# Ledger of designs, part 31: peptides against a protein of PDB entry 6EJA

Target 1, 276 residues: chain A of PDB entry 6EJA
Amino acid sequence: VEYMPANPVRIAFVLVVHGRASRQLQRMFKAIYHKDHFYYIHVDKRSNYLHRQVLQVSRQYSNVRVTPWRMATIWGGASLLSTYLQSMRDLLEMTDWPWDFFINLSAADYPIRTNDQLVAFLSRYRDMNFLKSHGRDNARFIRKQGLDRLFLECDAHMWRLGDRRIPEGIAVDGGSDWFLLNRRFVEYVTFSTDDLVTKMKQFYSYTLLPAESFFHTVLENSPHCDTMVDNNLRITNWNRKLGCKCQYKHIVDWCGCSPNDFKPQDFHRFQQTARP

## One batch from the design tools (peptide; made by RFdiffusion4, then SolubleMPNN)

Design b1_p11_1_s3 (from b1_p11_1, 3 letters changed)
Fold by OpenDDE base, seed 4:
Structure b1_p11_1_s3 (fold): chain B 276 residues (1-276), chain A 11 residues (1-11)
Amino acid sequence: as target 1 above (276 residues)
Amino acid sequence: DYEVPITGGEL
């Protein structure tokens, strides 16, 4: 249900982009751009051409910024989480950007709502955090994600070093690495020095695909646990038949799937429909 | 709601 909120939420969109996804990025950016929101774009350190293009865009819009730092991220790398965490810190330090929600995006994921619908929805539920769980057996999730394995990101590779245990007393959860987090929770993750956040940051610094589990796990074990909504309001173009070929084994000592990129025609559809 | 596929896969 759409309504006009009295105090509409403002969204910080964090885009993590790499390669030559210029067209996809442009399409997504055009689809999600609004003057009332903020866009913080991280371009992979190796993607210089894309970086130049993104810089050009950022110069045209006052509410678009590019990270001054750039990570060389790899598929499944722990550095992706570092990218998000640093972006969160940066965004919290930007006093001129009063955002209420953090939303991450890539070319493989798209919000299922129009801007008005999204803003209305988040304005109504501004105290909630939206993370979609895997919806399967948790033990299977842990196994498939390799959460009980120790990984080291080094030399553009995720090295599997051995086995590890899940920290005692922690309920591990995860699923989609696309989430909608309210500012309060982002502040907690960024600045909290409690045992949970400290341990989880350490734990996930050696984790494969950390973004698919870190925020879920931290939230569910935190004082903010009651704010979790098992929905990320996203459509991801998953096609396991095409995307699950263990194509990343050259990068990581593990297998995984990848979603397909959205096509231009998909964006129009997603703006009008919500996926069940 | 739909089930979210996980990225991780078994070796």
Scores: peptide ipSAE 0.048, ipTM 0.724, DockQ to the pose 0.569
Fold by OpenDDE base, seed 5:
Structure b1_p11_1_s3 (fold): chain B 276 residues (1-276), chain A 11 residues (1-11)
Amino acid sequence: as target 1 above (276 residues)
Amino acid sequence: DYEVPITGGEL
């Protein structure tokens, strides 16, 4: 049920963009922009043209900022998690941006709710965190994700160095790397010095596809574990026939799948898509 | 709900 919340949540949207995604970014930005929310955009270090375009947008809107730092990220690289973690820290240090939720977006993922619906929903469940799990055998997940393997990101490549063990006492989980996290949990991840956060940050700095598992694992093993909701309120354009070709072997000592970018015509479906 | 595909795959 939709309602008008008395204290509506404000969202920090974090966009990680690269390459020639200008048109897709423009469409997505137009679709998700609202004056009451905040937009923090990271542009890949190698995408200078896109960076200039995004800077122009940020100058036009007071609630749009671009990261002053830029990373050169690769598919599956540990640096993607670093990007999110640094963005979280930045956003927490922005005292003039009172956001309540952290939401990451890409051109291959889109919220299935209107702004009003999303705000109403999150305002009702403001103490919850939304991460979608894989829903399969956990041992299989670990094997397929290479979580029991040690990776090093170096020279634009993910090198597989050898085997490793999952830390004792940790229940590993994961799935979608698209999530909705409340500010309290983001604060915990960013500033906690407990053994869990410390060890997991170290562990995942040598992990392939870390964003698909880090936040799930930290949340479920943390004092905030009761806030877990197995849903990310998104639609993703998955087509395994197109996306599962082991196309990243040149940059990663592993195989994987990737979702397909949405086409302009796909955006019209989002308003009609049912809740997952 | 929908099942989230696993991205990773072994070589």
Scores: peptide ipSAE 0.068, ipTM 0.751, DockQ to the pose 0.613; fails the geometry check
Fold by OpenDDE base, seed 1:
Structure b1_p11_1_s3 (fold): chain B 276 residues (1-276), chain A 11 residues (1-11)
Amino acid sequence: as target 1 above (276 residues)
Amino acid sequence: DYEVPITGGEL
């Protein structure tokens, strides 16, 4: 029997989808849907058919919305962070959606707990933020991620413009771009005008794979630093043999890896007992 | 817990 909290947290799930992922999205949605949570879906600007399908779903469920704006994103593009930041702002402005946690999801990275377990856990630790760090040499991380390089996203390409310095006094960190952030921290990231947030937003607007580092770095250097938990409660289907072939050099002036999408049999790790 | 691999790599 799972413990049921008296005041269970409500989660805003943010899904960034593109391409021909209609079937995968439908399967994932069915697996993670719950009436007490909220689902905010961004569909890539170029994926019109998928957008129409997602709109149909959103009309059937009051707790499912689609972003009225759409960005054209590429692998590793700075626009992914922009998408998250804008979605955070939107969600904070939705006064009719009282969410407590922001969680991003993809078909390649899923929570490893059931909904009840996740809600119970987050309800117990509602003041914490869950970001998984790389756990290795930070200097190597900076080099491998290209954080000391300046990138510009333009014409569906990440152009490497040159070298740059990490801002002084900032402890850079990163790892997984899948995170669980509490509303308070999201509010800070969205509305703070302090030097940290301002500078980091600027810095990461020219950063490759920004979501893997931005929130870690901002959190650890912020007044909220004591709320960090080095765990994102995720399982990622990493297979270096399959996912690390420098397959993105045609769209970014850098190399990278990609996790593999989960198959239907993997959905048991985060399935709802109550289906829509 | 699991280790997060470094995603990026220089050309």
Scores: peptide ipSAE 0.060, ipTM 0.746, DockQ to the pose 0.536
Fold by OpenDDE base, seed 3:
Structure b1_p11_1_s3 (fold): chain B 276 residues (1-276), chain A 11 residues (1-11)
Amino acid sequence: as target 1 above (276 residues)
Amino acid sequence: DYEVPITGGEL
């Protein structure tokens, strides 16, 4: 439903960028920038040139900030979740940024809606959380994601230490590591001291690709479980022929796939996606 | 709506 909301939601966009992604970041930023939203950008600790570029952008826009802390992240690393969790805390502590939704983006994903459509939609469903599940056999998901394996991130490598058990009573779920979370749920994840959040933070600190499962699992096992919507309102440029080559074996004791960055010529695909 | 492929694969 498209309408002009009386109290439009404001979005905190979190971008985690690294390496040689300057041009992709610029394209993404131009595509998603709006004066009414907020942009919080984390640049990898090792990407100093990119950091300088992002700082320049942040000086030009009052609603763009860069994390004062920087982590060295690797593909599949548990530190990515730490990055999101810390950014969530930071954003909640920014009292001058009244955001309603947390959205993470990369150059591999684009919203399938215009800003106006997205804002209208989220304003109507401001109490909901949007995560896309894998929609397949959950046991297979656990095995392939290595959720029953213990990983340690150390020296830019994800070391597989051994087997582990999924905590009893927890329904594990996951899928896309791109999500739209409302402020209330972010507050819960950030500040709750209940057994679920505490145990899951610990569990996922030793997890491969934690962002693909942590928020799904926490949400679905939380008092906020009824707010789950199985859609992340975006398109991802998945190409298994290009992205599934076990190309990260040198940094992770596991194989995996990765999406491809969108290019301008890929925009036509957005018109073919179904609206939620 | 689209299918989300699982990322992981065991060595």
Scores: peptide ipSAE 0.049, ipTM 0.739, DockQ to the pose 0.654; fails the geometry check

Design b1_p11_2_s1 (from b1_p11_2, 6 letters changed)
Fold by OpenDDE base, seed 5:
Structure b1_p11_2_s1 (fold): chain B 276 residues (1-276), chain A 11 residues (1-11)
Amino acid sequence: as target 1 above (276 residues)
Amino acid sequence: DYDVPITGGDL
């Protein structure tokens, strides 16, 4: 027996895309597209061909828009968080798009539930936020993520400037940079002027891989902390043998791993997969 | 549920 919500949630999908993976993007888009949801797409400033293609799609669908601003993001760059935060602000200012949940996507991640299942689930838990934590030693996480290091994004590089302290009284957490956030929490992150949000935005503007930790940390230290669910309902194509080669040393003064892009044939399989 | 690998690694 499937749960049929009387008031189904509507989702704002935020897609951050770059390069020439147009076919993969097209397949992903087709897999996740629904007339009742909204799609806000940011195309990297350097990906003009892809931008033209995405613009063409946006003209065909009233619930698909492209960011009028474009950033040149780098792996691990603080600008990725800026992209999400600006997208959130934009989406909140779109009064004609009554979305209930914010979901980010890229070619490296895919929802594991069907649209109906996802909507049913989120409609039942519409007051919750879904962020997957690393599930390991926190001190190790801080060290490995370089959260106790100060970084500056400049000239398409993440420069390590020195050491820093975690703000006092803040419980740092993180893990997956793929999340499902309800509108209320997005509003809080976007418009709150409290000390937590203000300090964290400043702190994470000099942070490596900020999206893997910012929302976790803000949520867990906020008045909304009781809404956290340690699950993002995603599957990520992790292959450490391929993705952990310190391949971004030329971009950042740090080493890291990256997930592999999904192949087009994987999308069909993942739509039918459910992991608790 | 599944474990989420961390991305970061120190030099």
Scores: peptide ipSAE 0.053, ipTM 0.737, DockQ to the pose 0.614; fails the geometry check
Fold by OpenDDE base, seed 3:
Structure b1_p11_2_s1 (fold): chain B 276 residues (1-276), chain A 11 residues (1-11)
Amino acid sequence: as target 1 above (276 residues)
Amino acid sequence: DYDVPITGGDL
């Protein structure tokens, strides 16, 4: 698996950040930065201080850019998917950034490989897409995720409007909202006009936590379905006791969990963690 | 392999 590839893949890292934790972002950035990769950073519209800090970083590195558009996102909001989709489109239009993989990151989830290992691995499997599924009862997943419920993001709140049906003929899947997608699949998601992509974009625009299911569902029902690998090469600091307190009821008509942010002392675990 | 917790839950 680990070798020096002749044509190493280049990664577009997409970071969606908010708040004022500039130092935390800086630490994470330094941990993942490499000159051969690309970094596209979206800062929440409300996080002006952080935006200024990120702009400073982008001026220092030629392979770091900040989205010229900024969305106001909330936990569980459908707008997060919109953020990813628009970022994907932007990245595909950046002809001077020849990236091969799209990888999203947050402070709560890190790749479990060194850069060299990651590049070697992805270079070997450059035609694959890496999404981690929940691996349990799919019906339970649908219920717990509220996929059979219609949500509207409005006024910084996810309003539950009522029940809905899963589109006929669609096999829904999901799990981690951290994924590694190859350029070809990103192109498909971005530019395809087929019924699947069209309907799923519409469906997930009214979905809670859409990133945890959209790409899984689209991939598995697409002509690219055979490219799925049930592994996102991530380590996530999950602590249900700490993260599952229904702490978002004030902004979402649903109960949910969140992973905990990694601390600097947690970084050593990344290289020691076995593959999922 | 690692566990991916279900994020959501109904009210």
Scores: peptide ipSAE 0.048, ipTM 0.733, DockQ to the pose 0.634; fails the geometry check
Fold by OpenDDE base, seed 2:
Structure b1_p11_2_s1 (fold): chain B 276 residues (1-276), chain A 11 residues (1-11)
Amino acid sequence: as target 1 above (276 residues)
Amino acid sequence: DYDVPITGGDL
């Protein structure tokens, strides 16, 4: 028997979608949709057809909204962080959506728990934030992520401009760009004017793959640092054979791996697999 | 403990 919390948490799911993945989005949406949660969808500025499709979906459900603003994002682009940050602000300003957790999703990632399990778990740990760290040498992480390099997103390209230093006194961390953040921490990230948040927003505006490190770093250096849980409760379709080909050199002056999108035949894994 | 792969890599 699954535990049913007396005051179940409500989740704001933020979906950042692009391209022609309409079918994948529809499948994912159907799989994760629940009346008690909220869904905020950003469609890439260049994906007009997808945008129209998503708008149609949003009109059918009162708890589904589409961002009125749209960004042109690229793989590894700093603008992805901007998208999340603006979405967070929007969600905090939606007083009619009393969400407790922020969860981002893409076609390459899926929660490993059922809705009931997820809600029960988060309701029990509603004061915690769930981010998965890389679990390796931090210096190596910095080098491999190019955090000590200055990048500029311009004209659909991430230009490497040169070297930079990590801000002094900041403990950099990162890993998965899929996370579960409680509302309190999202409020902090969105509205705090302290030196940490200000510096990190500036720093990561010139950072490659910012979502893999920004929230980790901010959280661990913030007054909320004790709320860190090294688990994002996700299954990511990592296949190095397919995803680690340095395939984004044409977009980014860097190499990297990319998780693969889930296919319909992969969905059975979500119910059977848990992270160790 | 699950090890998350690093996405980034140097040229």
Scores: peptide ipSAE 0.061, ipTM 0.739, DockQ to the pose 0.597
Fold by OpenDDE base, seed 4:
Structure b1_p11_2_s1 (fold): chain B 276 residues (1-276), chain A 11 residues (1-11)
Amino acid sequence: as target 1 above (276 residues)
Amino acid sequence: DYDVPITGGDL
């Protein structure tokens, strides 16, 4: 049941966009925009046209900002995690943006709830973190994600250098790279100097698809472990037969899948039903 | 809830 919270949470949406996703980005932005939330957009260093378009949007809305820094990210690259971490730091340093939740988005993912529903839900569970786990055998996950392999992002390529061991005492988990993190946990990830955060940042700097596992692993091994909810409240246009063609082998010394872009007609589903 | 597809896959 939806209710109006007395102190509604405010959300920092971090959008990581690249390429020719202008149309889809525009649609998504219009769908998720609200005056009470904040939007921090990173545009790939190589996507200058998109950057200009996003800048134009940011000038029209006071609660929309574009990262002054831009990374050249590649599929599966460790730099994606760096992008999120730096964005988190930036957002924490923006004293004029009192956000309560961090939510990442791309053109390939969409929140399953309306704004009112999402705000009501997060306001009720403001102390929780929402990370969806893979729901399968963990050993299989580690193998499929290449977490036991060492990768180096260099020259627009993820080079597989060899094997590595999972750090001792760490329970690795992961799944969706789309998450909803409360400010407290973001603060922990950003500013903690404990062994866990330090070690994991180092570990995942050489990790393929780090965003699919870093936050899960850090959270579950942290003092904040009891705040995890195995749900990311997202709809992703997964179609394995279409998205799993090892299409990124030219970029990464690994195979992987990607979600398909949403079509305009898909957006109507997002406000009606959640995936079972 | 639903099982989350993972993007990774070995060679």
Scores: peptide ipSAE 0.067, ipTM 0.742, DockQ to the pose 0.584

Design b1_p11_2_s2 (from b1_p11_2, 5 letters changed)
Fold by OpenDDE base, seed 4:
Structure b1_p11_2_s2 (fold): chain B 276 residues (1-276), chain A 11 residues (1-11)
Amino acid sequence: as target 1 above (276 residues)
Amino acid sequence: DYDVPIVGGEL
C-alpha cells in the first residue's frame, strides 16, 4: 500500500550515459521521469551524438539538465567516481533544485518501486542512506575488487601499477555501484575536510570501480554510519554467467563482472513487481 | 536479495 507523505522527498537522478545507450536512456527516462524530481545527465565526452540527443531533451524539461563538463570515462575507471562527486557538488550548488535524495541510474539498473512507492518509502526513511553490500566475505571482496591494488586511469585504460595497503583504521565495504544517498550525506561527502573523506577521495582516485566501494566505505566509517541501509532498492539485470567474461580486459588490467542492459520488456515487469 | 555486480577477479 502506498501512502502519500505530507512532505514528499524530491529526488535528483543522476544518469551517466555513453555510447549507444540512446534507446535505453529514452526508455529509462520515460519510466522514471516525474515533474517533481530532478534529472542531471552526464554524457561521456566521446558520445557526441548522444549528447545532442540529451540536450534536446533537457531543453524540453525545466527539471532536466546536462552537465556542462564531460568526462571520458571507461569501465572501471576512477573517473566515474569523479563524475559522481562533481555531479553531487553541482547539484548541491543548484539552489533552485531542492532535492532530498541522490540516485544514480544506468541502463543496467532500475528502481524496483514505482515513483509513488519510492517517494513514499524515501519520505519515511529520509534520514537513511541505501547502499547494497556485496554479501560475501570481505577479504574476498577486497581481493576480487582489487582494492589492495593500485590503478591509474590513463590513455583510456586502467593500469595496474602495483600493490597497496588499505588505509589503517578503515573498514572497507562495498557492493553495488547503485545507491540512494540523502542530501545530508552527499553534503558530507562533498564538503567535509575531515581525514576520512580526504583520505578516501585520494585512495579511490586510484581504485578500480570506485563507486562500488567509496560511498559504502565512507559512510560506514563516518559519523553518519548509523544511517546505512543494506539495500539499494534496485533491480539489477544481473546474470553472472553472461556478465563475468573478462569482457573489459582490453580496458582494465583486471577481470570484471557487469550486469546486462535492460530490455524494453524488463521495464514493464519492474513497474509491477519488486525483486527480492 | 540478489547478486551484486563486482569485479570478477585478477587477470
Scores: peptide ipSAE 0.031, ipTM 0.724, DockQ to the pose 0.579
Fold by OpenDDE base, seed 5:
Structure b1_p11_2_s2 (fold): chain B 276 residues (1-276), chain A 11 residues (1-11)
Amino acid sequence: as target 1 above (276 residues)
Amino acid sequence: DYDVPIVGGEL
C-alpha cells in the first residue's frame, strides 16, 4: 500500500549547470518536473548559450527561476558552496515559494525514486536531513579530502597554501555532495549566527570540495544533529577507472575522483534502482 | 550502496 500524505512536501530543486549539456539537462528536467515543486537553476557565468536556453524554459513555467547572479565555478572550488548557500538564501527569501526540502542535482546524480515515492517518503520524514557519509576511516577521509589543508580559489584555480588544523571540538564528516535538506536546517545554516555556523562558513571558504563535507559537519555538530540520516536516496554514475585519473590537477593542487555524467540511456534504470 | 565522491590524494 502506497502512503499518500495528507500534507505532501514541496521540493526546491537546485540545479547547478554548465557547459553545453542542453539535451541532458532537458531530459533531466522533464524527468523531475512537477507543478507542485520549485526549480532554481544556476548557470555558470561562462555558459551563455545554456543560460539563454534555461531562461526560455523559466519563462514558460512559473515554478522555474534562474539565479540573477552567476558564478564562474571550478571543480573542487569553494565557490560551489557559496553558490549553494546563496541559492538557499534566495529560496528562503522567496515568500511565494513554500518549499519544504532543498535538493541539489547535477548530471552526475539522480534520484532513484519516482516523484510520488519521493514525496511520500519525505512527507513521512519531513523533519529529517539526508546526507550520505563516506563510511570509511575518518582520519583517512580528512587526509584524502585535504581538509587539513588550506586552499584558496583564485584565477580559476584552487591553490594549496599550506596546512591547517581542524577546529577544536568539531567532529568532521562528509561524503556525497548530493543531499536532501529540510527547510528548518536550511534556515539554520543560512541565518544562524552561532559559533558553529560562523566558524564553519569561514573554514569551508578555504576548503577543497566543500559541499562534500560542509553540511555534514554543520549538521552533526549542531542542535539539529539528531535529524541526520545517512542516505541521500540517489544513484551516482561511478566509474572509478575513468573518474580517478587525477584529471583536475590543472585546476586544483590535489588529485581526486569524480563521478561520470549520466547518459540519456541511463535514465530508464533510475526507477528500478535499489536504495544505496 | 555506492561509493561517495572523495579526493584521491595529495599531489
Scores: peptide ipSAE 0.027, ipTM 0.706, DockQ to the pose 0.602
Fold by OpenDDE base, seed 2:
Structure b1_p11_2_s2 (fold): chain B 276 residues (1-276), chain A 11 residues (1-11)
Amino acid sequence: as target 1 above (276 residues)
Amino acid sequence: DYDVPIVGGEL
């Protein structure tokens, strides 16, 4: 029997979707939907058909909303972070949605817990933030991620402009771009005017794959640093054979891997997988 | 290992 918390946390799920991933989105949505949670969906500005489909879904559920603004995002683009940050602001301003945790999702990952397990777990650890670190040499991570390089997102391309320095006094960290953040930390990231948040927002506006590092770095250097848990409670369809082809050279002046979207045949793994 | 960061490389 699963323990049911007296005051269960409510989750704001943010879905960033693009292209023709309508089937994947439907599967994801069906898998994660619960009446007690909230779903905020951003559809890429160029994905008009998908946007129409998502709007139809949002009209059927009172706890599903679509961003009134839409960004054109690319793989590895800095604009993805902007999307998350704006969505966080929106969610904080929605007074009728009393969410406790922010969770981002895509077709490339799933929570490894059932809803009941996830809610029970997060209710027990409601003051914590869950980000998975790379677990390797940090200097190597910086180099491989190109964090010491300056990138500019322009015309659907991430242009590498040159080298840059990591800001002094900042301990950079990163890993998975899928995270579970409590409302308090999201409030801090959204509204703080301290030097850390200001500097990091600026720094990461010129960063490749910003979501893999921004929140880690901000959290670990913030007054909330003691709330970090090195786990994002996710399963990712990580297949290096398929995902590490430097396939994004046409849009990014860098080489990188990517996880693959989940397919129906992959779903059986979710029930068998525990926390890594 | 199902939770690996997107590791890049310099061109």
Scores: peptide ipSAE 0.028, ipTM 0.708, DockQ to the pose 0.592
Fold by OpenDDE base, seed 3:
Structure b1_p11_2_s2 (fold): chain B 276 residues (1-276), chain A 11 residues (1-11)
Amino acid sequence: as target 1 above (276 residues)
Amino acid sequence: DYDVPIVGGEL
């Protein structure tokens, strides 16, 4: 349902970017930019040129900031979760940015709603969290994700150290690493000292592709479990034939699949599509 | 309807 909300939600968009594709990033940014939202951009520590370009953008827009810290991230690396968690903390500490939702974006995944539609929708469901689950056999998911394996990120590689057990009493879930989280849940993840959050942060610090499962698992086992919506309002250019070539063996001791990137112009096109 | 990124499997 679309309506004009009296108190429209404001979104903190978190972008984790790397490489040299400054022009592509600029195009994507322009496609998603809105004056009422906030943009917090992390640039990989190794991407100095891109960092300079992003800094230039941040100087032009008051609602765009760049992380003062920078991590060296790799595909599938546990450090990606650390990046999100630290970004969440930073955003919660920015008292001048009254955001209501946290949304991560990449070139591989685009929202399927216009800004107005997205804002209207989230304003109506501001107490909900939007995470897309894999929707298949959970045991298979655990096995395929390597969640029962211990990984260590070191020297730009994810080393498989051995087997591990899923913590007892925890219902593991996951799927898309693109999510829409409300501020309240982000606060919980950031500041809670309960056993769930503490143990999951530890567990997922040794996890391959942690963002695909951490937030799902924490949410579903938390007091906020009833706020989950199995939809991330995204369209992903997912083609297993092209994306499942075990192309990351040089980075991780595991075979992985990856979606294909969209072009920035695809964002507008897909905004007209129906919700999954 | 769409699929999600999932690790392909063990080496």
Scores: peptide ipSAE 0.029, ipTM 0.720, DockQ to the pose 0.616

